# Designs tried in a protein design run: peptides against a protein of PDB entry 5TUV. Part 112

Target 1, 107 residues: chain A of PDB entry 5TUV
Amino acid sequence: KEVIDRLRYLKAEIEDLELKERELDQQKLWLQQSIKNVMDDSINNRFSYVTHEDICNCFNGDTLLAIQAPSGTQLEVPIPEMGQNGQKKYQINLKSHSGPIHVLLIN
Target 2, 107 residues: chain B of PDB entry 5TUV
Amino acid sequence: AQECQNLEVERQRRLERIKQKQSQLQELILQQIAFKNLVQRNRHAEQQASRPPPPNSVIHLPFIIVNTSKKTVIDCSISNDKFEYLFNFDNTFEIHDDIEVLKRMGM

## One batch from the design tools (peptide; made by RFdiffusion4, then SolubleMPNN)

Design b2_p19_5_s4 (from b2_p19_5, 9 letters changed)
Fold by OpenDDE base, seed 1:
Structure b2_p19_5_s4 (fold): chain B 107 residues (1-107), chain C 107 residues (1-107), chain A 19 residues (1-19)
Amino acid sequence: as target 1 above (107 residues)
Amino acid sequence: as target 2 above (107 residues)
Amino acid sequence: DKKDKEINEKNRKAAEKFN
């Protein structure tokens, strides 16, 4: 009797959790779409930028490169491997499909 | 008994997934808020200055920040259309996305 | 090497978010 009752309880709880999980999935999709819409708005897009000062306040002392690229740009960071000269290769590969890439040196 | 144990494992798995999804949802909400705050700040700043910032003084979203030592040598190869970039570093570097930057800015 | 691997992993994760 106790085992049967426990089984029934667990099954009911799992069903409730399934509903909750589906709800969260839908909320995530909705929010992602909302964010996209907000960012794609013409007015918001006009003001969607940071300044050199902003970046300098977030980082210190180092060489800073700001790379602005369109959404969907492919960014690859290969695992460092030994090059022909015996030096490890530290690389960034960028390929845009929708527009030019812009690079700024921030110091 | 075995069936109860199986269901309890499933229940726990679902609870953990729900927890993770709740956390991810919260992060998305914060991202949206940060973006809206950024836009509001920039609109106000431009109103006060009575002009937009110079084009090369700002970094438009989406972007990434690459930081490396000042001693690091950076080589960059660019395609004619600026759609493809290859960066070579002689030492390690770190990449930060725009979301992280907005967080560091306190948006 | 361990440090390089850790840095690379962080960069890879950042790249995934950007993509």
Scores: peptide ipSAE 0.511, ipTM 0.902, DockQ to the pose 0.821
Fold by OpenDDE base, seed 2:
Structure b2_p19_5_s4 (fold): chain B 107 residues (1-107), chain C 107 residues (1-107), chain A 19 residues (1-19)
Amino acid sequence: as target 1 above (107 residues)
Amino acid sequence: as target 2 above (107 residues)
Amino acid sequence: DKKDKEINEKNRKAAEKFN
């Protein structure tokens, strides 16, 4: 039957797609590890920074805070809730466990 | 047949996932390239200047940029060890990660 | 506020990437 042939075709194709998906997953993991290794390299780490000028060129007209924090720092942005004064709470919570957080004001 | 329809749906679902994963992989590749370019730029710049930049003039990765209106009042509570920060804004703000910044820089 | 919700969602996504 035509239907049976279609079923066989689809099953075979799905198997191929499963293999392709697994390949992509492995490639992603490999690349993520590669990026980590590159960033953790002592020389690369020394030069892994941007300047105030870089930031100013990317953003105009606003107050800018640059927050540098160690990897693994917890960043939380709560959903704005009404405060005691009826004002919405716009908050950022940062908690680092491995080192200090550094904040720069970019004007 | 219902089975054929189910498999066709599954096939399409897998195709879409593969497409998404391919896109994500490309983004990671671009991130790695951008980082390498950043390092090269900074290394060259410091070689030309024959000195590193002042420590408070640069923002080391990983970082985030918070932008808000110039009219926004920002309050910050900091722990003694600078491991915990609480930012309060009286208006909305936007957060941008270092990856986005590097993209905007054209790296 | 729809706008606030959208901004918050964007910020939350950014936060997830940073974490």
Scores: peptide ipSAE 0.512, ipTM 0.901, DockQ to the pose 0.843
Fold by OpenDDE base, seed 5:
Structure b2_p19_5_s4 (fold): chain B 107 residues (1-107), chain C 107 residues (1-107), chain A 19 residues (1-19)
Amino acid sequence: as target 1 above (107 residues)
Amino acid sequence: as target 2 above (107 residues)
Amino acid sequence: DKKDKEINEKNRKAAEKFN
């Protein structure tokens, strides 16, 4: 009887958790769409940028590459493997499907 | 009972997923706020300067930042249409998305 | 190798967000 009662309780709780999870999923979708809409707005799009100064203030002491790529661009970072010359290969692969990629060197 | 144990494990799994989703939702909210703050900052800055920034001085979203040592040799292969990029580094690098940059900027 | 793995994992996570 105790086990049966526990089972019933757990099943009911899991059902409530399922509802909560679905709610969160829906909220996520809504917010993602909201962000997209805000970013796609003409005025917002015009002002959706950072400056070289902004980047330099965030990072220091290194070579910085700024890669501007359209949404949906595929970015791949392979696991470093030994090359033919015995040197590890550190690579970035970018593939855009909607527009050109722009690269800036920031000192 | 085994069934009770299974349900308890499932309950815990769902609770953890919900927690993760709540965290992700909060991050999205912060992203939206950061973006709006960025837009406001830039609008105000351009109004004060009475001109837009030079075209090559800004990085438009979406973007990523790659930082590596100043000693790192970077080779880049670009497709004819500039839709595909292959970067080769002779040493390690770090990638930062625009969201992280906005966070570092205090947006 | 361990450090490289950690850096790669961070980069991979960043890539996932960008994609």
Scores: peptide ipSAE 0.513, ipTM 0.902, DockQ to the pose 0.860
Fold by OpenDDE base, seed 4:
Formats: structure tokens, sequence, C-alpha cells
Structure b2_p19_5_s4 (fold): chain B 107 residues (1-107), chain C 107 residues (1-107), chain A 19 residues (1-19)
């Protein structure tokens, strides 16, 4: 009797959780679209930048590269492997399909 | 019953997924807020300065920041159209996306 | 090696978000 009741309860709860999960999925989609719309707005796009000072305040003591690339740019970071000379290969591969990539050195 | 145990496992799995999705949704909300705050800050700053910043003094979204030691040697190969970049480092580096940077900025 | 792997994993996660 207790097992049967527990089964019924669990099945009902799982059904409710499925509904909740679908609701969250929908909310995510709407929010993602909202963010895209806001970022694509011409006025917002004009002011969607950070300064060298901003970056320096976030990071200190290191060499900093700022890489600005269009949306959809492919970024790959291979697993470091030993090179032919015994040195580990630390690499970044970038490939854009829609526009140029811009790199800034921040000292 | 085995069925009861299976449903309890499924229930827990769904609860965890929902929790994760809720967290992801919150992050998206924060991203949107951060972006709006960034735009507002920059608009205000440019109004006070009565001019936009120099083109090479700012980093437009979307971007990434790569930080590495001051001693790290960086080699960069660029395609003619600047659509493809290959960076080689002789030591480790760290990548940060624009979202993380905005968070660090307190946006 | 462990540190390198950890750093690489962090970088990979960052890359996934950027893509």
Amino acid sequence: as target 1 above (107 residues)
Amino acid sequence: as target 2 above (107 residues)
Amino acid sequence: DKKDKEINEKNRKAAEKFN
C-alpha cells in the first residue's frame, strides 16, 4: 500500500517536473532572443565596448591580448602536446566566417 | 519496489536538471543587465567627454581576453584577409570571455 | 601536467561559451 502510494506520488511529481523543465526551456529561449535583440540594436551596438582601463583593472601583472571577433567565429584551444623540439604546444586557433578579427595588445 | 527506486532516481535527476537550468537562466539575466549597464556607462562617459573614444582604445563585443606571463613569447600567424589567426605560446595562457570580464568590472 | 590540463579545461570552457 505504501509502495503503491509512493509510486503514484512519484509519477505525479515527475509529470510536474517535466512541465517545469519545459517552462524553463521556454524562458531561456525568450531571454536569449531578448539579449540578441538588445545587442543587435544600433544604439546599443555603438556603445558595446570596454576600455583598456577596464581590462587592466580586471587583470594585472600579465601580458594581455584582446581579441575582438565577429559572432560565430570559431575558437579552438588544442590540448597541449609535446612538439617536435620537446616543447609543449600552447595554441589558439581562430577562424572567422563573417568578418575580420582584430587583436589588441594591452601592456 | 524496483520501479519505485527507478522513479526516485529519475525524480532526482530531473530536479538537478531543473536546478541547473534555473542557474543558467539567472546567469542570462545577469548578462543582460551587465550589458545594459555597460551601454549606459559608455553613453554617459562619451557625453561627458563630448566625443567618442579613439577606435583603437576600446574593445568591442564580442571579444575574449587572453592573459599570459610577461615572459611568455607569443607568435601570431594571420591570414591575408584576417579571417584566420593562429597563436603560439611558449607557455600556458588563460582565456576569459566578455561575460566574465563584465562580471569582473562589476557591471 | 595537471596544472596544464586544468588550465586547458578552463580555456576550453571559455572557448565553448565564445563559440
Scores: peptide ipSAE 0.519, ipTM 0.903, DockQ to the pose 0.889

Design b2_p19_6_s1 (from b2_p19_6, 8 letters changed)
Fold by OpenDDE base, seed 5:
Structure b2_p19_6_s1 (fold): chain B 107 residues (1-107), chain C 107 residues (1-107), chain A 19 residues (1-19)
Amino acid sequence: as target 1 above (107 residues)
Amino acid sequence: as target 2 above (107 residues)
Amino acid sequence: SPLLDSSKLTEPFSYTLTK
């Protein structure tokens, strides 16, 4: 029956797609680990920085805060709520677990 | 017939998911390339200058950039150990990760 | 596109800094 043939075809294709997806998942994991290893290298770590000039070249016209923090630092931004004065409150919460947070004012 | 339709929907779902994962992998590859280029740039720059940049003139990865209007009032509450920060803004802001910055830098 | 635009938030946003 045509329906049976279609079902078999679709099932076979889905199996192939499952294999492809698993392959991509593994590649992602590998690449993430590779990036981590590269960044953790002592020489690379020594040179893993941008300058004030770099930031200024990327952004203009605004107040810029550069926030350097250890990996794993958590950033939270709640939905803006109305304050007591009827003004919306815009907030950023940062929590580090492994080291201090450093904030630089740019421009 | 209904089973066939269900499988076709599933097939399409998987195809879209695979597409998304492929895109994510491409982004990771670009991140690694950008990082390597950054390191190379900085190494070359320091070699030419025969000295490293001042420690307060650079922003080490990982970092984020917060940009807001020059008129925005920013209040910051900091824990004693500088592990926790609370930023309050009286206006909207944008957050940019280091990955985006490297992209903007052309790395 | 920015990681976040606070003017367009419809839900709480979270992010973890990573190497």
Scores: peptide ipSAE 0.624, ipTM 0.908, DockQ to the pose 0.928; fails the geometry check
Fold by OpenDDE base, seed 4:
Structure b2_p19_6_s1 (fold): chain B 107 residues (1-107), chain C 107 residues (1-107), chain A 19 residues (1-19)
Amino acid sequence: as target 1 above (107 residues)
Amino acid sequence: as target 2 above (107 residues)
Amino acid sequence: SPLLDSSKLTEPFSYTLTK
């Protein structure tokens, strides 16, 4: 039957798709490791920076804070709530585990 | 027929996951390329200048950019744990990661 | 597109800086 043939075809295709998905998962894993290796290289690390000019070229004339922190630093933004004075609080929490956080005012 | 429909739904679900994973993989590739281009740019620039940039003129990866109005009042406090920072804003803000910045820079 | 727009938050936002 056409239905039986379609079922067989779909099952075979799904099996092929499973293989493809696993391949992509593996590729992602290897690429992530590759990126880490490249960024952790001492020479690359030395040159892994942007300038104030770079940032200014990317954004218009609002206040810009650049926050540099070690890898693994956690950033949390709670849902804005009303403060004691009735004003909404907009907040950023940063937690570093391995080094200092550096803040630069760009604009 | 119902089994055929179920398998077609499953096939479509897997195809969408594969598409998403392919897109994520492409983004990782672009990130790696952007980083390598950044390193090359900085390395070349320092070679031409025969010196590194001033320490306070650059932002080292990883970093984030906080964008807010010039009228926004920003308060920063550091907890007893010197690795914890709290930023309070009296208005809304945007956060941009270093990956987005590199994209905007055309890296 | 920004990583986060605080004006559009519907749930707490979390992010980890990575190399």
Scores: peptide ipSAE 0.622, ipTM 0.908, DockQ to the pose 0.941; fails the geometry check
Fold by OpenDDE base, seed 2:
Structure b2_p19_6_s1 (fold): chain B 107 residues (1-107), chain C 107 residues (1-107), chain A 19 residues (1-19)
Amino acid sequence: as target 1 above (107 residues)
Amino acid sequence: as target 2 above (107 residues)
Amino acid sequence: SPLLDSSKLTEPFSYTLTK
């Protein structure tokens, strides 16, 4: 009887958890859409930027490249492999489909 | 019973997944807040300056930051498709997205 | 934590700028 009761309890709880998970998935979807709408707003878009100072305040001591590209731009980093000269190759591949990529040297 | 144990494992798995989704949702909320704060800051700053910033002085979202040693040699090549960029580094690098930058900025 | 540390890559990394 105890095992049967436990099984019934667990099944009921799992059902509730399934509902909760679906709720969270929906909330995420709505929030993502909300963020997109906010960012795509013309006024917000106009002011959606950071400054060199902002970046410098976040990072120091190294070379900093700021790469601005359209949404949807694809970034690929292959596993570093040994080059012909015996040096590991570290690469970033960027592919934009909708507009130019802008690179700024910050530091 | 084995069935009971299986359901308990599944229950725990679902609980953990829900916890993760809750955390991710919270992060999205924070991202939205950070973006709104950024926009507000920039609007206020431009009002005070009575002009927009120079075009090349700001980094528009979305963007990424590449961080590497000052000694790192960086080569950039643009393919025939002007939307494709290849960066070559002779040393390791880190990439940071705009979301992380906004967090570091305290937005 | 950075989005990526190239020194720690064990598999190819891909990322799409925010959509």
Scores: peptide ipSAE 0.617, ipTM 0.906, DockQ to the pose 0.887
Fold by OpenDDE base, seed 1:
Structure b2_p19_6_s1 (fold): chain B 107 residues (1-107), chain C 107 residues (1-107), chain A 19 residues (1-19)
Amino acid sequence: as target 1 above (107 residues)
Amino acid sequence: as target 2 above (107 residues)
Amino acid sequence: SPLLDSSKLTEPFSYTLTK
């Protein structure tokens, strides 16, 4: 029957898609490791920076904070809540485990 | 048959997931290219200047950019271990990662 | 698009900086 044939076709296709997905997962893993290796290279690490001018060219008209921190630093933003004065409070929490956090004000 | 419909839904779900993974893989490739271009740019710039950039004039990766209105009041509190930072804003803000910045820079 | 827009938060946001 047509239904039986369709079932066989779908099962075979799903199996092929499973193989494709695993291939993509492996490719992503290796690419991520490649990126990490490139960035951890001593020469590349020395030149892995942007300038104030770079940031100013990307954004205009606002106050800009540049926050540099070690890899693995955790960032948390809670849902804004009302303060004691009735004003909403907006917060950013940063936690580093391996080094200092550096903050730059860019105008 | 219901089984046929279930498998068709599953097939479509897998196809969409694979599509997303392919897109994410492409983004990672672009990230690696952007980083390599950044390093090349900075190496060339320092060679031309015959010196490294002054300290605190550059932002090393990884970093984030926080932008908010010029009228926004920003307070920063640092923990005793100096590894934890709390930023308070009296108005809304946006956060941008280094990957987005490199894209905006045309890297 | 930004990593986060605080004006549109419906749940707590978390992010880890990665080299």
Scores: peptide ipSAE 0.623, ipTM 0.908, DockQ to the pose 0.931; fails the geometry check

Design b2_p19_6_s2 (from b2_p19_6, 9 letters changed)
Fold by OpenDDE base, seed 4:
Structure b2_p19_6_s2 (fold): chain B 107 residues (1-107), chain C 107 residues (1-107), chain A 19 residues (1-19)
Amino acid sequence: as target 1 above (107 residues)
Amino acid sequence: as target 2 above (107 residues)
Amino acid sequence: KPLLDSSKLTETFKYTLTK
């Protein structure tokens, strides 16, 4: 009887959790769309930038490359492999589909 | 008893997924807040300066930051279609997205 | 904390800039 009661309880709870999960899924989709809308707003887009100073305040001591590219630009970093000279090669591949990629050297 | 155990496992699995989704949702909320704060900051700054920042002094979203040693040699190649970029490094590097930068900025 | 550390890659890393 106790086992039966536990089973009943668990089944009911799982059902509630299913509902909760679906709710969260919908909220995520809504929020993602909201973020997109906010960022696509012409005024917001005009002011959606950081400065060199901002970046320098976040990072120091290293060479910094700021790579600005259109939304949807794909970035790929392959596993470092040995190059022709026997040294590991480290690479970043970028593919843009909607506009130019801008590279800024900072610090 | 076995059925009870199976449901307990399922319950726990769902609870963990829900927890993860809640965390992801919170992250998205913070991203939106950070972006709005960034826009507000920049609007206010430009109003006080009565002019926009110099064109080459800012980095527009979306962007990534690549940091590497000051001794790292960086080579950049552009594909024929002009939309593909290949960066070669002779040493390791780190990549940071704009979301992390905004967090570091305290937005 | 970083999006990627190239020294710790175990598979090809793929990322899409925010849409």
Scores: peptide ipSAE 0.646, ipTM 0.909, DockQ to the pose 0.877
Fold by OpenDDE base, seed 3:
Formats: sequence, C-alpha cells, structure tokens
Structure b2_p19_6_s2 (fold): chain B 107 residues (1-107), chain C 107 residues (1-107), chain A 19 residues (1-19)
Amino acid sequence: as target 1 above (107 residues)
Amino acid sequence: as target 2 above (107 residues)
Amino acid sequence: KPLLDSSKLTETFKYTLTK
C-alpha cells in the first residue's frame, strides 16, 4: 500500500536525520573547541580587544557600561522583584573566580 | 494513517532542529571569523601606531555591554578583591555580549 | 538582538563569560 510505503520512507528518513543531527552535534563540539584554541592563542589573546570608539559606534543614546571579566565569570540577573519601597529592583550579579572584574563607563 | 501523520510530525520536528543546529554552526563560524578579523585589525593598528593602546582605552574579551537609559540610576557594590559585583538599576537595562558587538562592528 | 532585556525576564538569567 501507499501508506505502508510512506511509513517505510518516513522511518528511513528519520534514521538519516538522526545521523545528521549527531553529525551536527559533533561538528559543534569540534568548532567550539577550535574557537577556544584560537582565542587562547597567546598572540590572538594579546589583540583580542575592542576600543571605546568601537562600542560607541555600536550603541548610542544611552548609558553604556563595559564589563570585562575573566572567562568563566558568572552573570546572573534575577527576575525583577518589588522592593520594599514598592519599586522594581533590576540587578546584575557578577562573580569571578579567576580574576578581577573591570568596569568602564563608555558614555 | 495516524501513524504516518505522527511520523511526519516527528520528521518535521527533526528537520527544524537540524536547521537550528545548522544555523548555530554558521554563527560559530562567523564568530571565529569575526574574532580573527578583530585580531588582524588590532595588530595592524598597533603596528601603524608603533605602540599598544593605553590599557584603559580598550576592552579585552570576554566582555559584556550593559545598556540603560541615561536617566537610570546605577549603584554598584564591589567586593574587596573586585571578584564580585552587584549592580542595582532603578530601571530596565539590556545586556549585549562581545559576539554581538563584533557583529555590529562588521567584523 | 540583545543577550538580555531585563524587562522581559521570566526566570533568573544566567550567563557565563567565555573567552
């Protein structure tokens, strides 16, 4: 029957898709490691920066804070909650484990 | 048949996941390219200037950019070792990662 | 697209800086 043939086709295709998905997962892992290696290179690391001008060209009109921190630094933003004053609290929590955090006011 | 329909739905779901993963891989590739371009730019710039930029004039990766209204009041609490930061905002803010910045820079 | 818009948070946002 046509239905049986369709079922067989779909099952076979799904198997192929599963293989493709696994392939993509492996490629992602490989690429992530490659990127890490490139960024960890001593020369690349030396020149891995942007300027204030770069940031200003990307954003305008608002206050801009640039926060540089070591890789692995954890950032958390809790759900805004009502404070005791009846005002919502907007917070950023940063925690570094390997070095100091640096904050620059861009504008 | 219902089974056929179920498999077709599954097939479509898998196709969408694969599409998403392919897009993610492309983004990673672009990130790597952008980073390499950034490094190249900075190396060339420093060669032309015959000196590195002042330490406080650049933002080293990794970093984030916090964008908020100029009217927003920002309070910052810092640990003694500068490993922990707590930012308090009286209004909403946006966070942008270094990857987005590089994209906006056209790297 | 920003990494985060604080006005649209439905859960605690967590992010780890990666070099």
Scores: peptide ipSAE 0.644, ipTM 0.909, DockQ to the pose 0.908; fails the geometry check
Fold by OpenDDE base, seed 2:
Structure b2_p19_6_s2 (fold): chain B 107 residues (1-107), chain C 107 residues (1-107), chain A 19 residues (1-19)
Amino acid sequence: as target 1 above (107 residues)
Amino acid sequence: as target 2 above (107 residues)
Amino acid sequence: KPLLDSSKLTETFKYTLTK
């Protein structure tokens, strides 16, 4: 039966796709670990920075704050709510657990 | 027939997930390349300058960039150990991660 | 596109800095 053949075909293809997806998942994990290893290298870490000029070249016309913090620092932005003065409150909450946060005004 | 249709939907769903994962993998590859290029650039620059940049002139990874209007009033509350920051804005802002910055830099 | 546009938030945004 044609329908039965189609079902068998689809099931076989789905099985192949499952294998493909698992392969991609493994590759992602591998690459993420590779990136971490590269960035954690002492020499690479020493040179893992951008300059004020770099940032200025990427953005223009606004106030730019550069916030450097240790890996794992948590950032939260709540939904803006009306403040007591009738102004919406826009907030950024930063919490580091391993080191100080450093803020630079770029322009 | 319904079973066949269900499997076809499942097949398509898996294909889309695979496509998305492939794209994400490519992004990770580009991130690694960008980082390596950044390190190489900085190493070369420091060699030419015969010294490292001033400590407060560079932004070390990881970082984020906050972009807001020049008219935006920013208030910042900082913990004693500088592990916790609370930023208050009287207007909207954008946040950009270091990955996006490296992309904009053409790394 | 930016990581976040505060004007378009529909839920609390959470992000962890990753090296």
Scores: peptide ipSAE 0.635, ipTM 0.908, DockQ to the pose 0.921; fails the geometry check
Fold by OpenDDE base, seed 1:
Order: structure tokens, then sequence, then C-alpha cells
Structure b2_p19_6_s2 (fold): chain B 107 residues (1-107), chain C 107 residues (1-107), chain A 19 residues (1-19)
């Protein structure tokens, strides 16, 4: 019947999509490893930086903090809550496991 | 008919996931290109200057940028674990990653 | 566009820096 034919068609297409998705997953893993290798290269690592001017050109009109930390550093921002004086608290929590955190005031 | 509809919904869901994964893969490719361009720029700049930039004048990857009003009061405290930082703001802020910065820089 | 806008948080935001 037409319904049976449609079912067969859909199932076959879904199988093809599963193959495509697995292919994309493999490509992502490969590319992620490639990026990691490129960034971990000693020469590339030496030149892996931006300047104050670079940051200032990207943003204007506000205070800018640059926070540099080791790869794997965890960042957490809780939902803002009211403080004791009625002022909302806005927070950033940083936890590094492998090295120091550096903070620069850009403007 | 109901089974056909269920499979069509699944098919559409898989198609959307594949589309998202393709987009993410493209972003990774662009990230790698941007990083390589950044490294090349910095290598050339240092060659022309005949010296590396001062240590506190550059921001190494990985980093984040915090953007807030000039009126915002910012407090930073370090826990007993020197690898843990707490930032307090009396107003709202935005966070931008290094990937976005490289995009804004046109890398 | 930004990684985070603190004014629009509905849950605790978590992020890990990566090279």
Amino acid sequence: as target 1 above (107 residues)
Amino acid sequence: as target 2 above (107 residues)
Amino acid sequence: KPLLDSSKLTETFKYTLTK
C-alpha cells in the first residue's frame, strides 16, 4: 500500500541521515583535534595573543576587562540576586586548575 | 498514517541536527583560519619591531572580555586557592569570548 | 552575539576556556 511504501521510504532516508550525522561527528572531532594541535604548537603559542588596541577597536564606550587564564579554566555566572542593601549582585566566578589567572583593565 | 507522521517528525528533527552540526563545523573551520591569520599578523609585526611586545601589553589566548558600564563598580577577590577568582559588579555586564573577538577583528 | 548578557540570565551560566 501507499502507506507501507511511504514508511519504507522514510525509514531508508532516516538511515541515510544517521550515516550523515556520524560523518559530521567524526569530522568535528578531527577538526577539534587539528585546532588543538595548531594552537599547542610552540611557535603558534608564542604568537597567540591580541593587543589592547585590538580589543579597543572591537568595543567602545564601556569599561573592558580582559581575563586570560589557562585552558580548562571554569567560568560561572550565577543568576543575579538582591544584596543586603537592596542592590542586585552580579558575579563572575573563575576557577583555574593549571595556572594563574591574569586580569587587565583595557579602558 | 500516524506512524508515517512520527517518522516524518523524526526525519525533520534529524535534518535540523545535521544542519546545526554543519554550521558548527563551518564555525570551527573559520576559527582555525582566524587563529592562523592572527599568528601570521603577530609574527610579522614582531619581525618589523625587532622585539616581542611588553608582557603586560598583550592578552594571550584563551581569554574572555567583560564589558560593563563605566559607572559599574567592580571588585575582585582571590580565594585561599590562588587559582580561584570572584568578580563582583553592582550592575549588569556582558562576556565575550576570544572567538568573537577574532571575528570582530576581521581575522 | 555576546557569550553572555548578565541581564538575561535564567539559569546559572557555565563556560570553560579552551585553546
Scores: peptide ipSAE 0.653, ipTM 0.910, DockQ to the pose 0.923; fails the geometry check

